# Peptides against a protein of PDB entry 5TUV, part 30

Target 1, 107 residues: chain A of PDB entry 5TUV
Amino acid sequence: KEVIDRLRYLKAEIEDLELKERELDQQKLWLQQSIKNVMDDSINNRFSYVTHEDICNCFNGDTLLAIQAPSGTQLEVPIPEMGQNGQKKYQINLKSHSGPIHVLLIN
Target 2, 107 residues: chain B of PDB entry 5TUV
Amino acid sequence: AQECQNLEVERQRRLERIKQKQSQLQELILQQIAFKNLVQRNRHAEQQASRPPPPNSVIHLPFIIVNTSKKTVIDCSISNDKFEYLFNFDNTFEIHDDIEVLKRMGM

## One batch from the design tools (peptide; aimed at target 1 M82)

Design b2_p18_1_s2 (made by RFdiffusion4, then SolubleMPNN; from b2_p18_1, 11 letters changed)
Fold by OpenDDE base, seed 4:
Structure b2_p18_1_s2 (fold): chain B 107 residues (1-107), chain C 107 residues (1-107), chain A 18 residues (1-18)
Amino acid sequence: as target 1 above (107 residues)
Amino acid sequence: as target 2 above (107 residues)
Amino acid sequence: EEEEKLKKLLEEHLKELE
């Protein structure tokens, strides 16, 4: 009887958890769409930027490149492998489909 | 009973998934707040200055930051496709997205 | 409408962060 009661309890709880999980899934989807809408707003888009000072305050004195690319741009960072010259290759590949890519040297 | 144990395992699995989804949702919320704060800051700053910043003084979202040593040699080439960019580094680098930057900025 | 829904959602989950 105790085992049966435990089974019944667990099944009921699992059902509640399923509902909660679906709720969270829907909230995520909704929020993602909301974020897109907010970012696509003309006013918000106009002011969606950071300054050189902002970047410098976030990082130390290394070389800093800012790469601004349209949404949906593909970013590929291959696993470093030996090149023809015997040196490891460190690469970044960018593929844009909707607009130009801008590169800025911050420091 | 074995069935009870199986359900308890399933229950725990679902609880962990829910926890992860809650965390992901919270992260999205924080990102949205950070973005709104950024926009608000910039609007206020431009109002005070009575002018927008120079075009080359700001980095528009979305962007990434590449951080590498001052000694790193960086080569950039554009492929036959005008929207494809290849960056070559002779040493290691770090990539940081705009979300991380906003976090570091305290937005 | 969307803004109000977002605000509500944000408030709900921000409480969980406390």
Scores: peptide ipSAE 0.089, ipTM 0.872, DockQ to the pose 0.010
OpenDDE base, seeds 1, 2, 3, 5: peptide ipSAE 0.080, 0.084, 0.078, 0.083; ipTM 0.873, 0.872, 0.872, 0.873

Design b2_p18_1_s3 (made by RFdiffusion4, then SolubleMPNN; from b2_p18_1, 11 letters changed)
Fold by OpenDDE base, seed 4:
Structure b2_p18_1_s3 (fold): chain B 107 residues (1-107), chain C 107 residues (1-107), chain A 18 residues (1-18)
Amino acid sequence: as target 1 above (107 residues)
Amino acid sequence: as target 2 above (107 residues)
Amino acid sequence: EEEEKLKELLEKHLEELE
């Protein structure tokens, strides 16, 4: 009887958890759409930027490149491997489909 | 009973998934708040200055930051397509997305 | 409409972050 009661309890809890999980899934989808809408708004888009000072305050004195690319741009960072010259290759590959890519040297 | 044990395992699995989804949702919320704060800051700043910042003084979202040593040689080329960019580094680098930057900015 | 819903959602989950 105790086992039966435990089984009933567990089944009921699992059902509640399923509902909770679905709720979270829906909330995520909704929020993602909301974020997209907010970012696509003309006013927000106009002011969606950071300054050189902002970047400098976030990082130390290394070389800092800012790469601005349209949403959906493909970013590929291959695993470093030996090149023809015997040196490891460190690469970034970018593929944009909707607009130009801008590169800024921050410091 | 074995069935009870199986359900307990399933329960725990679901709880972990829910926890992960809650965390992901919270992250999205924080990102949205950070973005809104950024926009608000910039709007206020431009109002005070009575002008927009110079075009090359700001980095528009979305962007990434590449951080590398001052000694790193960086080569950039456009290949195969006008929208395809290849960056070559002779040493290691770090990539940080705009979300991380906003976090570091305290937005 | 979406803004109000967002505020509600944000408030709900911000409490959980506290």
Scores: peptide ipSAE 0.098, ipTM 0.876, DockQ to the pose 0.010
OpenDDE base, seeds 1, 2, 3, 5: peptide ipSAE 0.084, 0.097, 0.093, 0.087; ipTM 0.876, 0.876, 0.877, 0.876

Design b2_p18_1_s4 (made by RFdiffusion4, then SolubleMPNN; from b2_p18_1, 10 letters changed)
Fold by OpenDDE base, seed 2:
Structure b2_p18_1_s4 (fold): chain B 107 residues (1-107), chain C 107 residues (1-107), chain A 18 residues (1-18)
Amino acid sequence: as target 1 above (107 residues)
Amino acid sequence: as target 2 above (107 residues)
Amino acid sequence: EEEEELKKKLEEHLKELE
């Protein structure tokens, strides 16, 4: 009896959790769409930028490159492998399909 | 007994997934807030300056930041249409997305 | 209409963070 009651309880709880999970999934989708809409707004898009100063304040002591590319740009960072000279290859591959890529040297 | 154990495991699994999804949702919300704050800041700044910033002085979203040592040699190959970029580094680098930058900015 | 609904949902989430 105790086991049966526990089983019933667990099944009911799992059902409730399934509903909660679906709710969260839906909320995420709505929020993602909201973010997209906000970012695509002409006014917001006009002001959706950071400055060199902003970046410099976030990072110190290194060479900083800012790569601005359209949404959907393919970013590939291969696993470092040994090159022809016995040196590991460190690469970034970018492929844009909707617009040019812009690169800025920050410091 | 075995069924009870299986359901308890499933229950716990679902609880953990829900917790993770809640956290992810919160992060998305924070990202949206940060973006809103960024836009507001920039609007105010441009109003005070009575002009937009120079085009090459800002980094428009979406972007990434590449961070590497000052000693790192960077080679860049660019396609004619500037839609494809290949970066070669002779040493390690770090990549940070715009979301992380906004966080570091305190937005 | 859809945008308004999305905004409302976002606002609700923001309130939960306060």
Scores: peptide ipSAE 0.049, ipTM 0.860, DockQ to the pose 0.010
OpenDDE base, seeds 1, 3, 4, 5: peptide ipSAE 0.041, 0.036, 0.079, 0.017; ipTM 0.860, 0.858, 0.865, 0.840; seeds 4, 5 fail the geometry check

Design b2_p18_2 (made by RFdiffusion4)
Pose (drawn by RFdiffusion4):
Structure b2_p18_2 (pose): chain A 104 residues (1-83, 87-107), chain B 106 residues (1-49, 51-107), chain P 18 residues (1-18)
Amino acid sequence: KEVIDRLRYLKAEIEDLELKERELDQQKLWLQQSIKNVMDDSINNRFSYVTHEDICNCFNGDTLLAIQAPSGTQLEVPIPEMGQKKYQINLKSHSGPIHVLLIN
Amino acid sequence: AQECQNLEVERQRRLERIKQKQSQLQELILQQIAFKNLVQRNRHAEQQARPPPPNSVIHLPFIIVNTSKKTVIDCSISNDKFEYLFNFDNTFEIHDDIEVLKRMGM
Amino acid sequence: IEFEFPKNFSLPYNKSLS
């Protein structure tokens, strides 16, 4: 039949696709690890910053609010319901205080 | 028969997912070279100049909140711990450290 | 009644900084 070996063919491709994903899952997990190791060298943390000019060049006009918090800080944004509509940002930081810079 | 329809849908799924994973994989690579160059760029600027800590500098990780000039922004801290509440009377946008690094080049 | 949504992300929005 046309269908029964449309199966055997498809069932012979997905394992290549399955192993490819396993490979891609391993590559991603120790690429992420290599990224964590670089951003926590003490020397590299020293220069892991951006200036006002950089932000202004990438954001034309308006009011800009820069919010800095430690890693793992959670940011929750509810739906713009009505109660006047509510536009709000819920910030939860357990590892430390947050720093807010008003960009001009 | 429906074992044929199930695997063709599953195949495309795996394909569409394996493709997106290869995309975020190179984005993660781009994230590292952009971070390395950003660090190398700041070291070079310090050899021609040190900028003060609370001003003119934003440490990673961070977010950029963009809204209109006529928008009022309120910051509230309550009795509950480890909580921050920002209110806007109008719409806003949030951008990440990764995107700003891309917009600046590397 | 119309509701405005941000153009760059979907709601509700939940994220952790890395």

Design b2_p18_2_s1 (made by RFdiffusion4, then SolubleMPNN; from b2_p18_2, 8 letters changed)
Fold by OpenDDE base, seed 4:
Structure b2_p18_2_s1 (fold): chain B 107 residues (1-107), chain C 107 residues (1-107), chain A 18 residues (1-18)
Amino acid sequence: as target 1 above (107 residues)
Amino acid sequence: as target 2 above (107 residues)
Amino acid sequence: ETIEYPKNFSLPFKKTLQ
């Protein structure tokens, strides 16, 4: 009886958890779309920027590059592998589809 | 007994997934709030200044920040397709997205 | 020195900026 009762309880709980998980999935999708809509708004887009000061306040002591690219730009960082000269390759690959990529030296 | 144990394992797996999804959802909410706060800040600042910031003084979203040593040699090559960029570094670097920057800014 | 990336990324990674 104890095992049977536990099985029933677990099955019922798992079913409830499945419902909860689906709910969270839907909420995530909705929120992602909401964020996109907010960012794509013309007024919000106009004011969607940070300053050099903002960046400098977040980081210090090193060379800082700000790379601005349009939404949809693909960013790729390969595993550092040995190059032809025996040096590890530290690379960033960017592929834009809708506009230019801007690079700013911040510090 | 084995069936009960299997269901308990599944239950725990689902609970962990739900926890992860809840965390991800919270992060998205915070991202949206941070973005809205950024927009509000900039809008207010421009109103007070009665002018937009200089074009080269701001970094528009979306962007990434690359942090590397001041001694790191960086070269950039652009493919025949002007939308593809390759950055080469002779040393290690760090990448930070705009979301992290907004977090560091306290938005 | 180590390469540091956003916590959500692992090498190799591809991301679409939004």
Scores: peptide ipSAE 0.226, ipTM 0.880, DockQ to the pose 0.520
OpenDDE base, seeds 1, 2, 3, 5: peptide ipSAE 0.099, 0.111, 0.128, 0.118; ipTM 0.873, 0.869, 0.871, 0.870; seeds 1, 5 fail the geometry check

Design b2_p18_2_s2 (made by RFdiffusion4, then SolubleMPNN; from b2_p18_2, 8 letters changed)
Fold by OpenDDE base, seed 3:
Structure b2_p18_2_s2 (fold): chain B 107 residues (1-107), chain C 107 residues (1-107), chain A 18 residues (1-18)
Amino acid sequence: as target 1 above (107 residues)
Amino acid sequence: as target 2 above (107 residues)
Amino acid sequence: VKIEYPKNFSLPYSFTLQ
């Protein structure tokens, strides 16, 4: 029946898609490792920075904080809760495990 | 019939995941390119200036940018070792990672 | 990743700098 043929076709296609998905997963892993290697290179690391001008060119008018921290630093933004004064809490939590966090006011 | 429909739904789901993974791979490629371009720019700039930039004039990767209104009151609590930061804002803010900044810079 | 707090992302939001 047409239905049986359709089922067989769909199953075969799904199998092909599974193979494609696995291929993409492997490519992602490879590329992530490649990026890491590039960033961890001593020369690249020395020059891996942006300037205040770069940041100012990307953003307008508001208060800009630049927070530099080691790789692996955890950033958390909790759900806004009501504070003691009945105001919503807008928070950023940062936790580094490998080095100090540095904060710069850009403008 | 129902089995056919179920497989069609699964097929579509897999196709969408594959599309997403392809997009993610493209983003990673662009990130790598942007980083390499950044490094190249900075190397060239330092060669022309015959010196590195002052330490406080640059933001080393990885970093984030926090953008908030000029009227926003920001309170920051810092641990003694500077490994933990708590930012309190009296209003909303935006967070942008270094990857987005590099994109905005046209790297 | 652009996070417009609190509008654009489900909270709580956590990520790791890389």
Scores: peptide ipSAE 0.283, ipTM 0.883, DockQ to the pose 0.440
OpenDDE base, seeds 1, 2, 4, 5: peptide ipSAE 0.272, 0.149, 0.259, 0.280; ipTM 0.882, 0.869, 0.879, 0.881; seed 1 fails the geometry check

Design b2_p18_2_s3 (made by RFdiffusion4, then SolubleMPNN; from b2_p18_2, 8 letters changed)
Fold by OpenDDE base, seed 3:
Structure b2_p18_2_s3 (fold): chain B 107 residues (1-107), chain C 107 residues (1-107), chain A 18 residues (1-18)
Amino acid sequence: as target 1 above (107 residues)
Amino acid sequence: as target 2 above (107 residues)
Amino acid sequence: ETIEYPKNFSLPYSFTLQ
């Protein structure tokens, strides 16, 4: 029947899609490692920075804080809950494990 | 019929995941390119200036940008080792990662 | 990432930006 043929077609296509998905997963892993290697290169690391001007060109009109921290630093933003005074809590929690955190006021 | 429909739904789900993964791979490629362009820019700039930029004038990767209103009061508490930071804001804020900044810079 | 504030946190220094 047409239904049986459709089922076979769909199953075969799904199998092909599974293979494609696995291929993409492997490519992602490879690319992530490649990026890491590029960033960890001593020369690249030396020049891996932006300027205050760069940041100011990207954002307008507000207070801008630049927070530089080692890779792997944990950043937590709690869900804004009501505080003791009935105000919402707007917080950023940072925890580094490999080095100090540096904060700069851009504007 | 129902089995056919179920497989069609699964097929579509897999197709969407594949599309998402392809997009993610493209983003990673762009990130790598942007980073390489940043490094190249900075290397050239330092060569022209015959010196590195002052330490306080640059933001090293990885970093985040916190954007909030000029009227927002920001309180920051820091651990003695500078490994932990707590930011309190009296209003909402936005967080942007270094990848987004590089994109906005046109790298 | 939305995560609750760590319970074990010592804060010897504070400052406010306005």
Scores: peptide ipSAE 0.135, ipTM 0.871, DockQ to the pose 0.042
OpenDDE base, seeds 1, 2, 4, 5: peptide ipSAE 0.126, 0.131, 0.146, 0.119; ipTM 0.873, 0.869, 0.875, 0.871; seeds 2, 4, 5 fail the geometry check

Design b2_p18_2_s4 (made by RFdiffusion4, then SolubleMPNN; from b2_p18_2, 8 letters changed)
Fold by OpenDDE base, seed 5:
Structure b2_p18_2_s4 (fold): chain B 107 residues (1-107), chain C 107 residues (1-107), chain A 18 residues (1-18)
Amino acid sequence: as target 1 above (107 residues)
Amino acid sequence: as target 2 above (107 residues)
Amino acid sequence: EKIEYPKNFSLPFKKTLQ
């Protein structure tokens, strides 16, 4: 009887957790859409930028590339593999589907 | 007994997933706040300057920052339409998304 | 040598810019 009661309790709790998880999933989707809407707003879009100074203040001492690309652009960084010459390949692949990619050298 | 144990494991698994999803949701909220703060900052800055920033002085979202040693040789291959970029580095690099940059900026 | 990323990045890495 104790085992049966424990089973019932656990099953009920798991059911509640399932509901909570689904709720969180929906909230995530909603918030993602909300963020998109805010960013796509014409006024917000006009001011959706950072400056070279902003970037320089965040990072020091290295070569910095700023890569601006449309939303939906695919970024791929493969595992470094040995090339034909025995050198490891450190690579970034970018593929945009909706517009050109822009690259700026910050420092 | 075994069924109870299985359900307890499942319960714990679900609790961990919920915790992760809650954290992800919080991050999204912070992202939205950071973006709004960025927009407000830029609006205020342009009002004070009575002019927009120079076109090549800003990086519009979305973007990524790639940082690497100043000694790193970077080769870039670009498609004719600038929709595809291939970066080759002779050494390691780091990638930072715009979200991280906004965090570092204190937005 | 490994490419260094923030904690939220791992290799192999594929991301859609948002």
Scores: peptide ipSAE 0.269, ipTM 0.885, DockQ to the pose 0.564
OpenDDE base, seeds 1, 2, 3, 4: peptide ipSAE 0.266, 0.260, 0.150, 0.261; ipTM 0.886, 0.883, 0.875, 0.884

Design b2_p18_3 (made by RFdiffusion4)
Pose (drawn by RFdiffusion4):
Structure b2_p18_3 (pose): chain A 104 residues (1-83, 87-107), chain B 106 residues (1-49, 51-107), chain P 18 residues (1-18)
Amino acid sequence: KEVIDRLRYLKAEIEDLELKERELDQQKLWLQQSIKNVMDDSINNRFSYVTHEDICNCFNGDTLLAIQAPSGTQLEVPIPEMGQKKYQINLKSHSGPIHVLLIN
Amino acid sequence: AQECQNLEVERQRRLERIKQKQSQLQELILQQIAFKNLVQRNRHAEQQARPPPPNSVIHLPFIIVNTSKKTVIDCSISNDKFEYLFNFDNTFEIHDDIEVLKRMGM
Amino acid sequence: TEIFIHGEIPENFNFSVE
C-alpha cells in the first residue's frame, strides 16, 4: 500500500530528527552554562554595563524607565482589564533591592 | 491510516521545533560575543577617562520601560515583602538587555 | 523591601509606600 510505507519512511526519519534534537538540547544546555560562567567573572561583572547615550540611541523620544534587579527577578504583567484600564508591572525580587534610573 | 496522519503532524512539529532551537542556539552565541565586546568596549573607554555608579550607568541584567511623555508612572511598595508595583495610566513597552545590546551593534 | 531611584525626577513620576 501507499500508506504503509509512507509510514516506514516517516518512521525512519523521525529518529534522525529525534537525535538531532537530543544533540541540540545538549548544545543549548552547555552553551547556556558557558554564558553563565562569563557573566560571573569578577572582572567581567565590573564592565557589564550600559550608558545613557546607548539607551537614547536605541529609543527615540518619550520617557524611558531603566529598571535593574538581580538575576532570577520575576516580572509579572497582568491583562489590561478595566476596573479605567490597568497597566501595571508586578516585580518580585528576593535576592536584593532594585535600582531604577530615569533616562533623559 | 490515522497512524499516518499522526506522524506527519508530529514530523512537522519536530521540524518546526528543531528549527526554532537552532535559531535560539545562534542567538545565544550572538549574546555572548555581544557581551564580550561590550565589556571590551567599556574597558577601552575607561582608559581614556571612571564613570560614577548610580549615574550614567546601568548594570546587567535590566529592562527598559518605554511610555509616552504624558504618561504618569507610579511606584508602590506595600507591606508584603519582595514586591514592587508600577502603575501606568496608559500603554507601555518592555525591552530587554539582549535587545538593547543588539540595537547598539555589539 | 528597598528601592533606589536615580536621575532627574520629572513631574509625572510618583513614589509611595503602603

Design b2_p18_3_s1 (made by RFdiffusion4, then SolubleMPNN; from b2_p18_3, 5 letters changed)
Fold by OpenDDE base, seed 2:
Structure b2_p18_3_s1 (fold): chain B 107 residues (1-107), chain C 107 residues (1-107), chain A 18 residues (1-18)
Amino acid sequence: as target 1 above (107 residues)
Amino acid sequence: as target 2 above (107 residues)
Amino acid sequence: TEIEIYGEIPENFHFSIS
């Protein structure tokens, strides 16, 4: 009897959790759409930028590359492997298929 | 008994998944707020300056930032059409998306 | 074709266009 009651309880709870999860999935979808709409707004888009100072303040003392690339651009960061000279290779590969990539060097 | 245990495992799995989704939702909310704050800041700044910033003085979203030590040797190979970039670093680097940058900016 | 550089070019930064 106790086992049966526990089973019923768990099944009911799982059902409630399923509903909650679906609710969250829906909320995420709506919020993502909301963000897209806000960013695609012409006025907001006009002001959708940061300054060099903004970036430098975030990463003081570093060499900084700002990369602007078209949607769909491939960004590949291979797992570091030992090179022929015995040094690990740290690489970034960028490949765009729809337009030029724009890179800014900031320091 | 085994069925109860299986359902309890499933229950816990769902609870953890829900928790993760709640966290992701909160992050999206923060992203939207940060973007709106960025727009407001820039709008106000341009109003005060009575002009937009020079075209090459800002980084328009979306973008990513690559940061590395000032001591890092960076070799960049670019195709003539700027569709392909190959970066080689002699040391580690970090990649940050615009969302993270906005967070660091305090937006 | 080149990247835009704001500030001084670090001595340890090299680039080529091909």
Scores: peptide ipSAE 0.362, ipTM 0.884, DockQ to the pose 0.523
OpenDDE base, seeds 1, 3, 4, 5: peptide ipSAE 0.200, 0.115, 0.171, 0.357; ipTM 0.871, 0.865, 0.867, 0.885; seed 5 fails the geometry check

Design b2_p18_3_s2 (made by RFdiffusion4, then SolubleMPNN; from b2_p18_3, 7 letters changed)
Fold by OpenDDE base, seed 1:
Structure b2_p18_3_s2 (fold): chain B 107 residues (1-107), chain C 107 residues (1-107), chain A 18 residues (1-18)
Amino acid sequence: as target 1 above (107 residues)
Amino acid sequence: as target 2 above (107 residues)
Amino acid sequence: TEIHIYGPIPSNFHFSIS
């Protein structure tokens, strides 16, 4: 009887958790669409930028490259491997499908 | 008893998944707030200056930041349409997305 | 200089997201 009661309780709780999870999933989808709409707005897009000063204030002062690329741009950072001269290869591969990529040196 | 144990494991799994989804949702909310704050800042700044910033002085979202030593040699190959970039570094580097930059900016 | 910019990427260049 106690086992039966425990089973009934657990099943009811799991059902409640399923409802909560679905609610969170819907909220996430809504928020993602909201963010997209805000960022795609013409006025917001006009002011969606940071300055060189902003970047410099965020980092210590090494060589900083700013790479501006459209959403959906593919980024590949291969695991470093030995090169022809015995030096490890450190690479970044970028591929855009919707627009050009722009690179700025920050100093 | 075994059925109870199975349901308790499932219950715990769902609780953890819900917690993760709640955290992800909060992160998205913060991202939206940061973006809105950035837009507001830039609008105010341009109003004060009575002009937009020079094109090469700002980095438009979305972007990434590559941070490496001042001693690092960087080679870059670019496709004709600027849709593909290949970077070669002779030393290690760090990559940071625009979301992290906005966080560091205090947006 | 620390940054060298070269010409177009070879046509055989293939990109795969890691």
Scores: peptide ipSAE 0.159, ipTM 0.867, DockQ to the pose 0.057
OpenDDE base, seeds 2, 3, 4, 5: peptide ipSAE 0.075, 0.064, 0.072, 0.069; ipTM 0.858, 0.858, 0.860, 0.859

Design b2_p18_3_s3 (made by RFdiffusion4, then SolubleMPNN; from b2_p18_3, 6 letters changed)
Fold by OpenDDE base, seed 4:
Structure b2_p18_3_s3 (fold): chain B 107 residues (1-107), chain C 107 residues (1-107), chain A 18 residues (1-18)
Amino acid sequence: as target 1 above (107 residues)
Amino acid sequence: as target 2 above (107 residues)
Amino acid sequence: TEIEIYGEIPSNFTFSIS
């Protein structure tokens, strides 16, 4: 009886958890769409920027490159392997399909 | 008893998954809030200045920040249309997304 | 020091490590 009751309880709880998970999935989808809509809004898009000062306040002591690219831009970082010069190669490959990429040296 | 244990494992798995999804949802909410705060800040700033910032003084979203030592030699190859970039570094680098920047900005 | 990626790459970027 005790085992049966425990099984019944667990099954019921799992069912409730399934419902909860589906709810969260829907909320995520809704929020993702909401974020997209907010960012794509003409007014918001106009003001969707940070300043050089903002970036400098976030980072110190190094060379900082800001890479502004349109949505959908592909970013690839190859595995660091030995290059032709006998040193490891550290690379970033960028490919845009919808517009030019803009790079700024921040400091 | 074995079935009970199996269901308990399943319950725990689902609970952990739900916890992860809740965390992801919270992160998305914070992202949206940060973006809205950024927009509000910029709108207010431009209203106070009665002008937009100079084009080359801001970094428009979406963007990434590449951080590397000042000693790092950076070579960049750019396509004619600026749709493709190849960065070569002689040392390691870090990449930070705009979301992290907004967090560091306190948005 | 090694290559480090902080945070999650925004969905509007396609990110891959080869």
Scores: peptide ipSAE 0.058, ipTM 0.862, DockQ to the pose 0.037
OpenDDE base, seeds 1, 2, 3, 5: peptide ipSAE 0.033, 0.029, 0.028, 0.028; ipTM 0.861, 0.858, 0.855, 0.860; seed 1 fails the geometry check

Design b2_p18_3_s4 (made by RFdiffusion4, then SolubleMPNN; from b2_p18_3, 6 letters changed)
Fold by OpenDDE base, seed 1:
Structure b2_p18_3_s4 (fold): chain B 107 residues (1-107), chain C 107 residues (1-107), chain A 18 residues (1-18)
Amino acid sequence: as target 1 above (107 residues)
Amino acid sequence: as target 2 above (107 residues)
Amino acid sequence: TEIEIYGEIPDNFKFSIS
């Protein structure tokens, strides 16, 4: 009857969707690896930078800190809490494990 | 039937996941394109200048940008090996990754 | 204006900007 036919149809469609989802998962992994390979290429790595002008054009009217940190660097932004003087503290903690962190102040 | 309803819910759930994964895949593609465009731009620029930019005039990927008001007081504590940084702000700040910067640059 | 952090930095070196 109609219910049986509907069940059969839904099960078949779900199976097709499962295949599609697995395909997308595989494509994502492939693309992530591709991006990594492109960025790690010696020639590309040599030219993988932005200028001070680039940054200033993207942001205006603010104090800008450019923090160049190695991949895998831990970035911690604690929830603001009251400090000893009663003022909220806004904090950034950086911890690198693979190299030094370089900071530029751009105004 | 109850079973049909359960499968229809599952079907819809899978369709939404697929949609999300497709969007994520598109973002990765755009990231790769942006990076390649950045590299091409910099290669051409250095060819025109017949020299690389000064070492301290560029920000190498990966990086983040922290922007805050010009009135914000910033305190920074740095470890001797430059592996750990502690930033304290007396006001709010924003953090932007290099991917967002490349987007803003129109890469 | 531009300021860079480079060179030898003492342990727990602290600086402030406003």
Scores: peptide ipSAE 0.122, ipTM 0.871, DockQ to the pose 0.126
OpenDDE base, seeds 2, 3, 4, 5: peptide ipSAE 0.129, 0.083, 0.102, 0.125; ipTM 0.865, 0.859, 0.863, 0.872; seeds 2, 5 fail the geometry check

